# Designs tried in a protein design run: peptides against a protein of PDB entry 3B8E. Part 103

Target 1, 230 residues: chain A of PDB entry 3B8E
Amino acid sequence: PFLIFIIANIPLPLGTVTILCIDLGTDMVPAISLAYEQAESDIMKRQPRNPKTDKLVNEQLISMAYGQIGMIQALGGFFTYFVILAENGFLPIHLLGLRVNWDDRWINDVEDSYGQQWTYEQRKIVEFTCHTPFFVTIVVVQWADLVICKTRRNSVFQQGMKNKILIFGLFEETALAAFLSYCPGMGVALRMYPLKPTWWFCAFPYSLLIFVYDEVRKLIIRRRPGGWVE

## One batch from the design tools (peptide; made by RFdiffusion4, then SolubleMPNN)

Design b1_p17_8_s2 (from b1_p17_8, 11 letters changed)
Fold by OpenDDE base, seed 4:
Structure b1_p17_8_s2 (fold): chain B 230 residues (1-230), chain A 17 residues (1-17)
Amino acid sequence: as target 1 above (230 residues)
Amino acid sequence: LLEEALRLAREAVELLL
């Protein structure tokens, strides 16, 4: 998120506090829960990893985590960001280079795409209004990400949802996201302004995309063992 | 300068996170 903020000079899409809430809040219990996942069916039919040659974190895992899933997550967040700003009169093309004037507290006449002038305070309200839906978008796509991480090869439908700690993690991150989004005072404390409940659904297509993508990937791996997709 | 440094520091933290 922040790389695009620098490169494109757009208004800040996701605040530091919001990122900390993701990394330290919503992701901790879900990530730990994966350690308690049951072994895949037929795991004993696979050759053990060679600890001398096979890395725990390999290029394929990095490519999957950061290059594929992480990019879909980022796109989901940015989609929500651009929709909110567009609904407030700032079209995506107008946001390019706008950061300098946007963040200047002495400029109170920043024009939107329709010629409406925005005060610094009004702009910051819109910016902070983007942070919460971006955060919620990340949480919703993390549901899919966590679920797909349960298995390397088997479908989630084959593995099932038997890990109670993972289910608890999904509940915890959702409850925390709801708390941070709707608890009175979060706008002052965390700069997380309340979001309309409809914004939760903006992430669902991306969550579904992640899930379908990984299930298709796993299906290909099952049909073509030793393929480049593994 | 301090506000800019704090902004850049926030920015750097956001990059690292």
Scores: peptide ipSAE 0.006, ipTM 0.355, DockQ to the pose 0.028
Fold by OpenDDE base, seed 2:
Structure b1_p17_8_s2 (fold): chain B 230 residues (1-230), chain A 17 residues (1-17)
Amino acid sequence: as target 1 above (230 residues)
Amino acid sequence: LLEEALRLAREAVELLL
């Protein structure tokens, strides 16, 4: 999010406080829950990793985490962001370079794509209206991310959903997301304005995409051990 | 006053991030 905010000079898609709520709130319990996941059924059938040559975190894992899944997550968030801004009159092309004028308190006549003038206060309301559904979008795609992280090689369908702590984590992150989105005063406290319940569904295609992508990846790994995908 | 305190707290957090 922040890199695109800088490079494209667009209005801030996700607030820093909201990012902290993700990193410390919604991600913590799910991440801990993975420590309690059952070992993959074939783990003892795999050759031991060579500690001299095989890093725990290899370039393939980095590519998967940051280059693939992270990009899909970001795309989901940005999709929601662009839809909200477009519904408010700001088309994606018009947002390019707009940040400088958007963040200027003294400019009260920023035009949207339809020639409507927006005051600083109105613009900030729209910006903060984007933060909450972007956050919720991240949480929804994290459901898929957490589920796919249960295994490295086996399908989730082979592993099953037996980890009660992981299920609790999914519930906790969802409940926290709902609390942060709908609790009175969160607009003032966290710059998180309440979202329409329909916005929760905007991330579902991306969550499904992450899940399908990783299942296909794991299928390829199972069929072609030692491939570039592993 | 609470709103202002929360604003300042957010700004402080934003500066640290």
Scores: peptide ipSAE 0.006, ipTM 0.352, DockQ to the pose 0.023
Fold by OpenDDE base, seed 1:
Structure b1_p17_8_s2 (fold): chain B 230 residues (1-230), chain A 17 residues (1-17)
Amino acid sequence: as target 1 above (230 residues)
Amino acid sequence: LLEEALRLAREAVELLL
């Protein structure tokens, strides 16, 4: 999110507070829950990692986590962001380079794609209206991320959902996301303005995409061990 | 009170970032 904000010079798609709520709020319990996950059925049949040659975090893991899954998450968030701004009169092409004028408090006549002028206050309302749905989008895709992180090789259907702490984590992050999105005063307190309940569903295709993508990846690994996909 | 506390916390975070 923040990289595209800098590179494209667009209005801030996800606020710093919302990022902190993801990193410290919604992701903590899910991440801890993975420590209680049952080992994969084949883990004891795998050779131990060679500490001298095998990196714990390799290029494949970085490519998968950040390059592939993280990119799908970012696309999901940005899709939601661009749709909200487009519904408010700001087409994606018009947002390029707009940040400087957007963030200037003294410019109260920033034009949208239809020639409507927007005050600073109005612009900040629509910006903060993007932050909450982007945050919720990340939470919804994190459901898939957490579930796919249960295993490296086995299907989630083979592993099952026996980890009650993980299930609690999914509930907790969702409840926290709902609280931050709908609790009165969160717009003032956290710049998290209430979102239409329908926006929760905008992330579901991306969450499903992540899940399907990883299940296909794991299927390939199971059928062709030692491939470039591992 | 919670809203004010969260506002102040946000402002503090924004100053640090």
Scores: peptide ipSAE 0.007, ipTM 0.408, DockQ to the pose 0.022
Fold by OpenDDE base, seed 3:
Structure b1_p17_8_s2 (fold): chain B 230 residues (1-230), chain A 17 residues (1-17)
Amino acid sequence: as target 1 above (230 residues)
Amino acid sequence: LLEEALRLAREAVELLL
């Protein structure tokens, strides 16, 4: 989020405090839950890792996590952001370079894509209105990410959902997201304005996309062991 | 007072990060 805010000079899509709520709030219990996952049925058929040559986190894992799944997650968040701003009169193309004027409190006549003028206060309301839906979009996409991380090679349908700690993590992150989105005072505390319930559903296509993508990847790995997709 | 305390707490967090 913040990199695109700097590079594209767009209005801030997700606040720093909301990012911390993701990194320290919603993602911790789910991540810990993976340590309690059952071993894959084929794990004993794999050779032990060589501690001298094989890193725990290799370039391939980084490429998969950040280069593929992380990019789909970011696209989901930005999609929600662009939809909200478009509904408020700011088309995606018009947002490019707008940050400088958007963040200037002395400019009270910033035009939208339709020629409507926006005061500084009105612009900040719209900006903060984007933060909560972006945050919730990330949480909804993290459901799929957590589920696909249960296995490296086997389908989630082969592994099953037996990890009670993982199930608890999914409920915990969802409950925390709901609390942060709807608790009175979160607009003042976190600059997270109340979320319309419909925005929870905007992330669902992306969560499904992540899930389907990973299941297809795992299917390819199972059918073609030692391929470039591993 | 609560709103002011929450604002100050947020500003402090933003300064630390």
Scores: peptide ipSAE 0.006, ipTM 0.384, DockQ to the pose 0.021

Design b1_p17_8_s3 (from b1_p17_8, 11 letters changed)
Fold by OpenDDE base, seed 3:
Structure b1_p17_8_s3 (fold): chain B 230 residues (1-230), chain A 17 residues (1-17)
Amino acid sequence: as target 1 above (230 residues)
Amino acid sequence: ELEKAIELAKKAVELLL
């Protein structure tokens, strides 16, 4: 989020406190839960990792995590951001380069895509209105990310949802997201304004996309072992 | 001071994400 904020000079899509709530709040329990996942049915057919040659974090893992899944997650968040701003009169093309004027407290006549003028205070309300839905979008796509991380090669349908700690993690991150989104005073404390319940559903297509994408990837790996997709 | 610390913490976290 912050890189695109700088490069594209758009209004801040996700607040820093909201980012902390993701990294330290919603992601921690789900990530720990993966340590309690049952071994895949084929694990004993794989040779042990050679600690001298095989890195724990390899280029394939980085490509998958940041280059594929992470990009889909980012696209989901930005989609929600652009929809909210478009509903408030700011089309995506108009946001490019707008940050300089958007963040200037002395400019009270920033025009939207329809020629409506926005005061600094009005612009900041709209900006902070984007932060909570962006955050919730990330949590919803993280559901899919956590579920796909249960297995390296087997389908989630083959592995099943037997890890109770993982299920607890999904509920915990969702409950925390709901708390941060709807608890009174969060707008003042975290600049997280309450979101309409409909914004939770904006992320669902992206969550489904992540899930389907990884299941297809795993299917290809199972059918073509040693292929370039592995 | 607390607001500055919160803002700094916010910025640090934005950089980490």
Scores: peptide ipSAE 0.013, ipTM 0.370, DockQ to the pose 0.025; fails the geometry check
Fold by OpenDDE base, seed 2:
Structure b1_p17_8_s3 (fold): chain B 230 residues (1-230), chain A 17 residues (1-17)
Amino acid sequence: as target 1 above (230 residues)
Amino acid sequence: ELEKAIELAKKAVELLL
């Protein structure tokens, strides 16, 4: 998110507080829950990792985490961001380069895509209105990410949902996201303005895409062991 | 200046996160 904010000079899509709420709040319990996942049925049939040659974090894991899944998650967040701004009169093409004037408190006549002028206060309200739905979008795509992380090779349908701690983590992150989004005073305390309940559904296509993509990947790995897709 | 410093600090934290 921040890289696009700098490169494209767009209004800030995700605030610092919302990022901290992801990293320290919604992601912590789900991540810990993976330590309690049942071993895959074929784990003892795999060769042990060689600590001298096999990196814990290899190029393939980086490609999957940042280059594939992370990009789909980012696209989901940005989709929500662009939809909210478009509904408020700012089309995606108009946002390019707008940051300088957007963040200037002395400019109170920033025009939207329809020629409506926006004061600094009005622009900051719509910016902070984007932060909470972006945050919720990340939580919703993380449901799929957490579920796909249960296994490296086996389908989630083969592994099942037996990890009660992971199920608890999914409920915890969702409950925390709802609390941060709807608790009175969060707009003042955390600059997380309440969102319409319909915004929770904006990420669902991306969560489904992540899930389908990983299941197809795992299917290819099972059919062609030792391939570039591992 | 303090608001700019807070905003810069927020942007720096956003860069680190």
Scores: peptide ipSAE 0.000, ipTM 0.287, DockQ to the pose 0.027
Fold by OpenDDE base, seed 5:
Structure b1_p17_8_s3 (fold): chain B 230 residues (1-230), chain A 17 residues (1-17)
Amino acid sequence: as target 1 above (230 residues)
Amino acid sequence: ELEKAIELAKKAVELLL
């Protein structure tokens, strides 16, 4: 998010506080829950890692985590961001280069795509109104990410949802996201303004895409063992 | 200065994320 904010000079898509709430709040319990996952049925058929040649963090892991899944998550967040700004009169093309004027408190006549002028206070309300739905979008795509991380090779449908700690993690992160989004005073304390309940559904296509993509990947690995995708 | 340092630290954390 922040790299695109700098490169494209767009209004800030996701605040620092919201990022900290993801890393220290919503992601911790789900990540810990993976330690309680049952071993895959085929694990004893796999050769042990060679500690001299095989890295724990390899190019395949980086490609999947940051290059593929992380990019789909980012696209989901940015989709929500662009939709909210478009509903408030700021089309995506108009946002390019707008950051400098957007963040200037002395400019109170920033025009939207329809010629409406926005004060600094109005712009900051809209910006902070984007942060909460972006955050919620990340939580919704994290549901899919957590579920796909249950297995390396087997389908999630073969593994099942027997891990009670993982189920608890999904409810905990969702409850925390709802608390941070709707609790009175969060707009002042965290700059997280309440979102319309409909914004929770904006991420669902991307969450489904992550799930389908990983199931297809795992299917390919099962059919063609020893490929570069493994 | 402290506010700027906190803001810079926040930006650095955002760059790592």
Scores: peptide ipSAE 0.012, ipTM 0.330, DockQ to the pose 0.024
Fold by OpenDDE base, seed 1:
Structure b1_p17_8_s3 (fold): chain B 230 residues (1-230), chain A 17 residues (1-17)
Amino acid sequence: as target 1 above (230 residues)
Amino acid sequence: ELEKAIELAKKAVELLL
């Protein structure tokens, strides 16, 4: 999010408080829950990692985490962001380079794509209106991410959803996301304005895409062991 | 103070992301 904010000079798509709420709030319990996941059925058939030659974080893991899943998550968030701004009169092309004027408190006549002028206060309301949906979008795509992280090779359907702590984590992150989105005063405290319930569904295609993508990946790994995709 | 802390946190996370 922030890299595109800098490179494209667009209004801030995701606030820092919302990022901290993701990293320290919604992700912690789900991540811890993976420690309680049952081992894959084939784990004892795999050779142990050689600590001298095999990196724990390899290029494949970086490619998967940042280059594949992380990009799909980012696309989901940005999709939600662009839709909200477009609904408020700011088309994606018009957002390019707008940040400088957008963030200037003394400019109260920033035009949208339709020639409507926006005060600084109005612009900040719209910006902060994007932060909560972006946050919720990340939580929704993290449902899929958490589920796919249960296994490296086996399908989720083979592994099942027996980890009660992981299920609890999914409910906890969702409940926390709902609390942060709808609790009175969160707009003042965290700059997280209330979200229309319909915005929760904007991320669902991306969450499904992540899930399908990883299941296909795992299917390829199972059919062709030792491939570059492993 | 909270706004400043949020802005500082913003800058810190902006540097991390």
Scores: peptide ipSAE 0.012, ipTM 0.346, DockQ to the pose 0.028

Design b1_p17_8_s4 (from b1_p17_8, 11 letters changed)
Fold by OpenDDE base, seed 1:
Structure b1_p17_8_s4 (fold): chain B 230 residues (1-230), chain A 17 residues (1-17)
Amino acid sequence: as target 1 above (230 residues)
Amino acid sequence: KLEEALKKAEEAVKLLL
């Protein structure tokens, strides 16, 4: 998100505080929970890793975590961002290059796509209104990410949700997202303005997409061991 | 081949993220 902000010169889609809440608040407990995840049911049937040839974390897992999932997360967040700005009169094409004027406190007549003038304060309200939905979008997508990361090969339905710490992590990140979205004063303290409950559902298609994608991937791996997908 | 394609996609994504 931050690189697109720089490259496209769009208004900041995700604030620094929101990023810190993701990295420190929503990611830590889930990541710790994976350390306590039960071994995959077939792990003891796998050949011992050759420490000279086999990487502990394969490039495919890195690719899945940072490439594919990261892209779907980013697309989900940016989709939510662009929809909110479009609903407020700023079409995606109009946001390109707008950052300089958007962030200038002395420019109080920035026009939207419909010729409406926006004060600096009004622009910052709509920008900060995007931060909370972006955060919530990431949390909802992380539900899928955390669950799919439990196994390399087995379906989520085969592995199940036996890790109580993982379930606690999902609850914690959701509770944190709700707290940051609805607690009075968070708009002033964290620049996270209250979110309409309907925006929680905006991320669900992307979360579902990740689940379907990973289940299909795992299904292919199970049916064709050593295939090009592995 | 998929790992290479995915790695290239990751690199492209890292440039866009």
Scores: peptide ipSAE 0.000, ipTM 0.254, DockQ to the pose 0.036
Fold by OpenDDE base, seed 4:
Structure b1_p17_8_s4 (fold): chain B 230 residues (1-230), chain A 17 residues (1-17)
Amino acid sequence: as target 1 above (230 residues)
Amino acid sequence: KLEEALKKAEEAVKLLL
């Protein structure tokens, strides 16, 4: 999110507090829960890895986690961001380069894509209105990520949902997201303004996309062992 | 005070990054 904010000079899509809530709040418990996941049903039937050549975490696994899934997450968040801004009169093309004027407190006549003038305070309300839906979008996408990360090769349907700690992690991150979105005073305290319940559904296509993508990937791995998709 | 502190923290991070 922040890299695109710098490169494209767009209004800030995700606040620092919201980033901290993701990194420390919503990611931590789910990540720990994966350490308690049951081994894949076939893992003990495989030949031992070569400890000199086969790393537990290699560049390929990092590329999968940060390169593919992380990009889909970012796209989901940015989609939500652009939809909210477009609904408020700021089309995506108009946001390019707008940051300088957007963040200037002395400019109270920033025009939207339709020629409406926005005061600094009005612009900041819209910006902070994006933070909560962006955060919730990430949480909803993380549901799919956490579920798919249970296994490397087996389908989620084959592995099942046996890890109670992982299930608890899904409820914890969802409860935290609901608390931060709907608790009175969060708009003042965290710059997270109240979320319309409909925005929870905005991420569902991306969660489904991640799930389908990973299931297809795992299916290919099962059909073609040792392929480039592993 | 919390709002002002958060705003200052955001501004500081924006300056560092």
Scores: peptide ipSAE 0.000, ipTM 0.282, DockQ to the pose 0.027
Fold by OpenDDE base, seed 2:
Structure b1_p17_8_s4 (fold): chain B 230 residues (1-230), chain A 17 residues (1-17)
Amino acid sequence: as target 1 above (230 residues)
Amino acid sequence: KLEEALKKAEEAVKLLL
């Protein structure tokens, strides 16, 4: 997110405080919860792996899977950001290079894609209105990420939702997202303005995409052990 | 080759994100 902000010179899609809330709030309990996930039903039935060759393949697999998931999460966040700005008159193409004028408090006539002029205060309201939905989008996409990370090979339907700590993590991150989104004063304290409840659903297609992608990946791995999808 | 392409795409997106 921050690199696109620099390269494209777009208005800031995700504030520093929201990043800290993701890294220190919503990600910690879920990540710890994965350490308590029950072993896959087939792990104890596998022959001992070669520690040198099979670790490298497994680390590469994990790095690729998490990297791909992270890309889909970021795409989900940016999709939400662009939709909110487009609904407020700023089309994605118009945002390119706009940051310099957007962040200038002395420019009160920044035009949107339809020729409407925006004051600095109005622009900052729209910017801070993007921070909360971006954050919530990441949390909703993380639901799918956490669920798929329960296993490396088995389907979620085969492994089931037996980890109570993971379930607690899902409730904790959701409760934190709701608190940061709707608690009075968060707009002033954290620059996270309240979002319309409809924005929670904006991430659902991306969560479903991650879930389907990983279930298909795991299905291919089960059918073709040692294939190119590993 | 696909893994390398996906890794390069991941690195490119990490540079953009």
Scores: peptide ipSAE 0.000, ipTM 0.271, DockQ to the pose 0.039; fails the geometry check
Fold by OpenDDE base, seed 3:
Structure b1_p17_8_s4 (fold): chain B 230 residues (1-230), chain A 17 residues (1-17)
Amino acid sequence: as target 1 above (230 residues)
Amino acid sequence: KLEEALKKAEEAVKLLL
């Protein structure tokens, strides 16, 4: 989020404090919960890892997790951001390069895509209105990410949802997201204005997309062991 | 080929973060 803010010179899509809440709050308990996941039913049919050559976390696993899933997650957040700004008169193309004028408190006549002038205060309200939905979009996408990370090869439907700690992690991150979104004073403390409940549903297509994508990937791996999809 | 595609995707994600 912050890199695109710099490179594209767009209004800030996600606050720094909110990013810290994701990294330290919403992601930590779910990640720890994966250590308590039951072994895949086929794990004993795999050859033992060579401890001299094979790393537990290989570059392929890192690239898969951060490259594919992280990209879809970021795209989901940015989609929500662009939708909110478009609903407020700022089309995505118009946001490119706008940051300089957007962040200038002395410019009170920044035009939107329709020629409407926006004061500094009005611009900051709409900017901070984007932070909470972006954050919630990330959390909703993380539900799918956590669920698909339960297994490497088996379907989630084959593995089941027996890990109570993982289930607790999903509730914890959701409760934290609700707290940050709706607790009085979060607008002042975190620059996260209250979220309209409809924005929770904006992320659902992306969570479904991740889930379906990974289930299809795992299905291909099961049908073609040693294929290029591994 | 998949590793190269994944590296490109990872770079794209890093730009989006």
Scores: peptide ipSAE 0.000, ipTM 0.276, DockQ to the pose 0.039

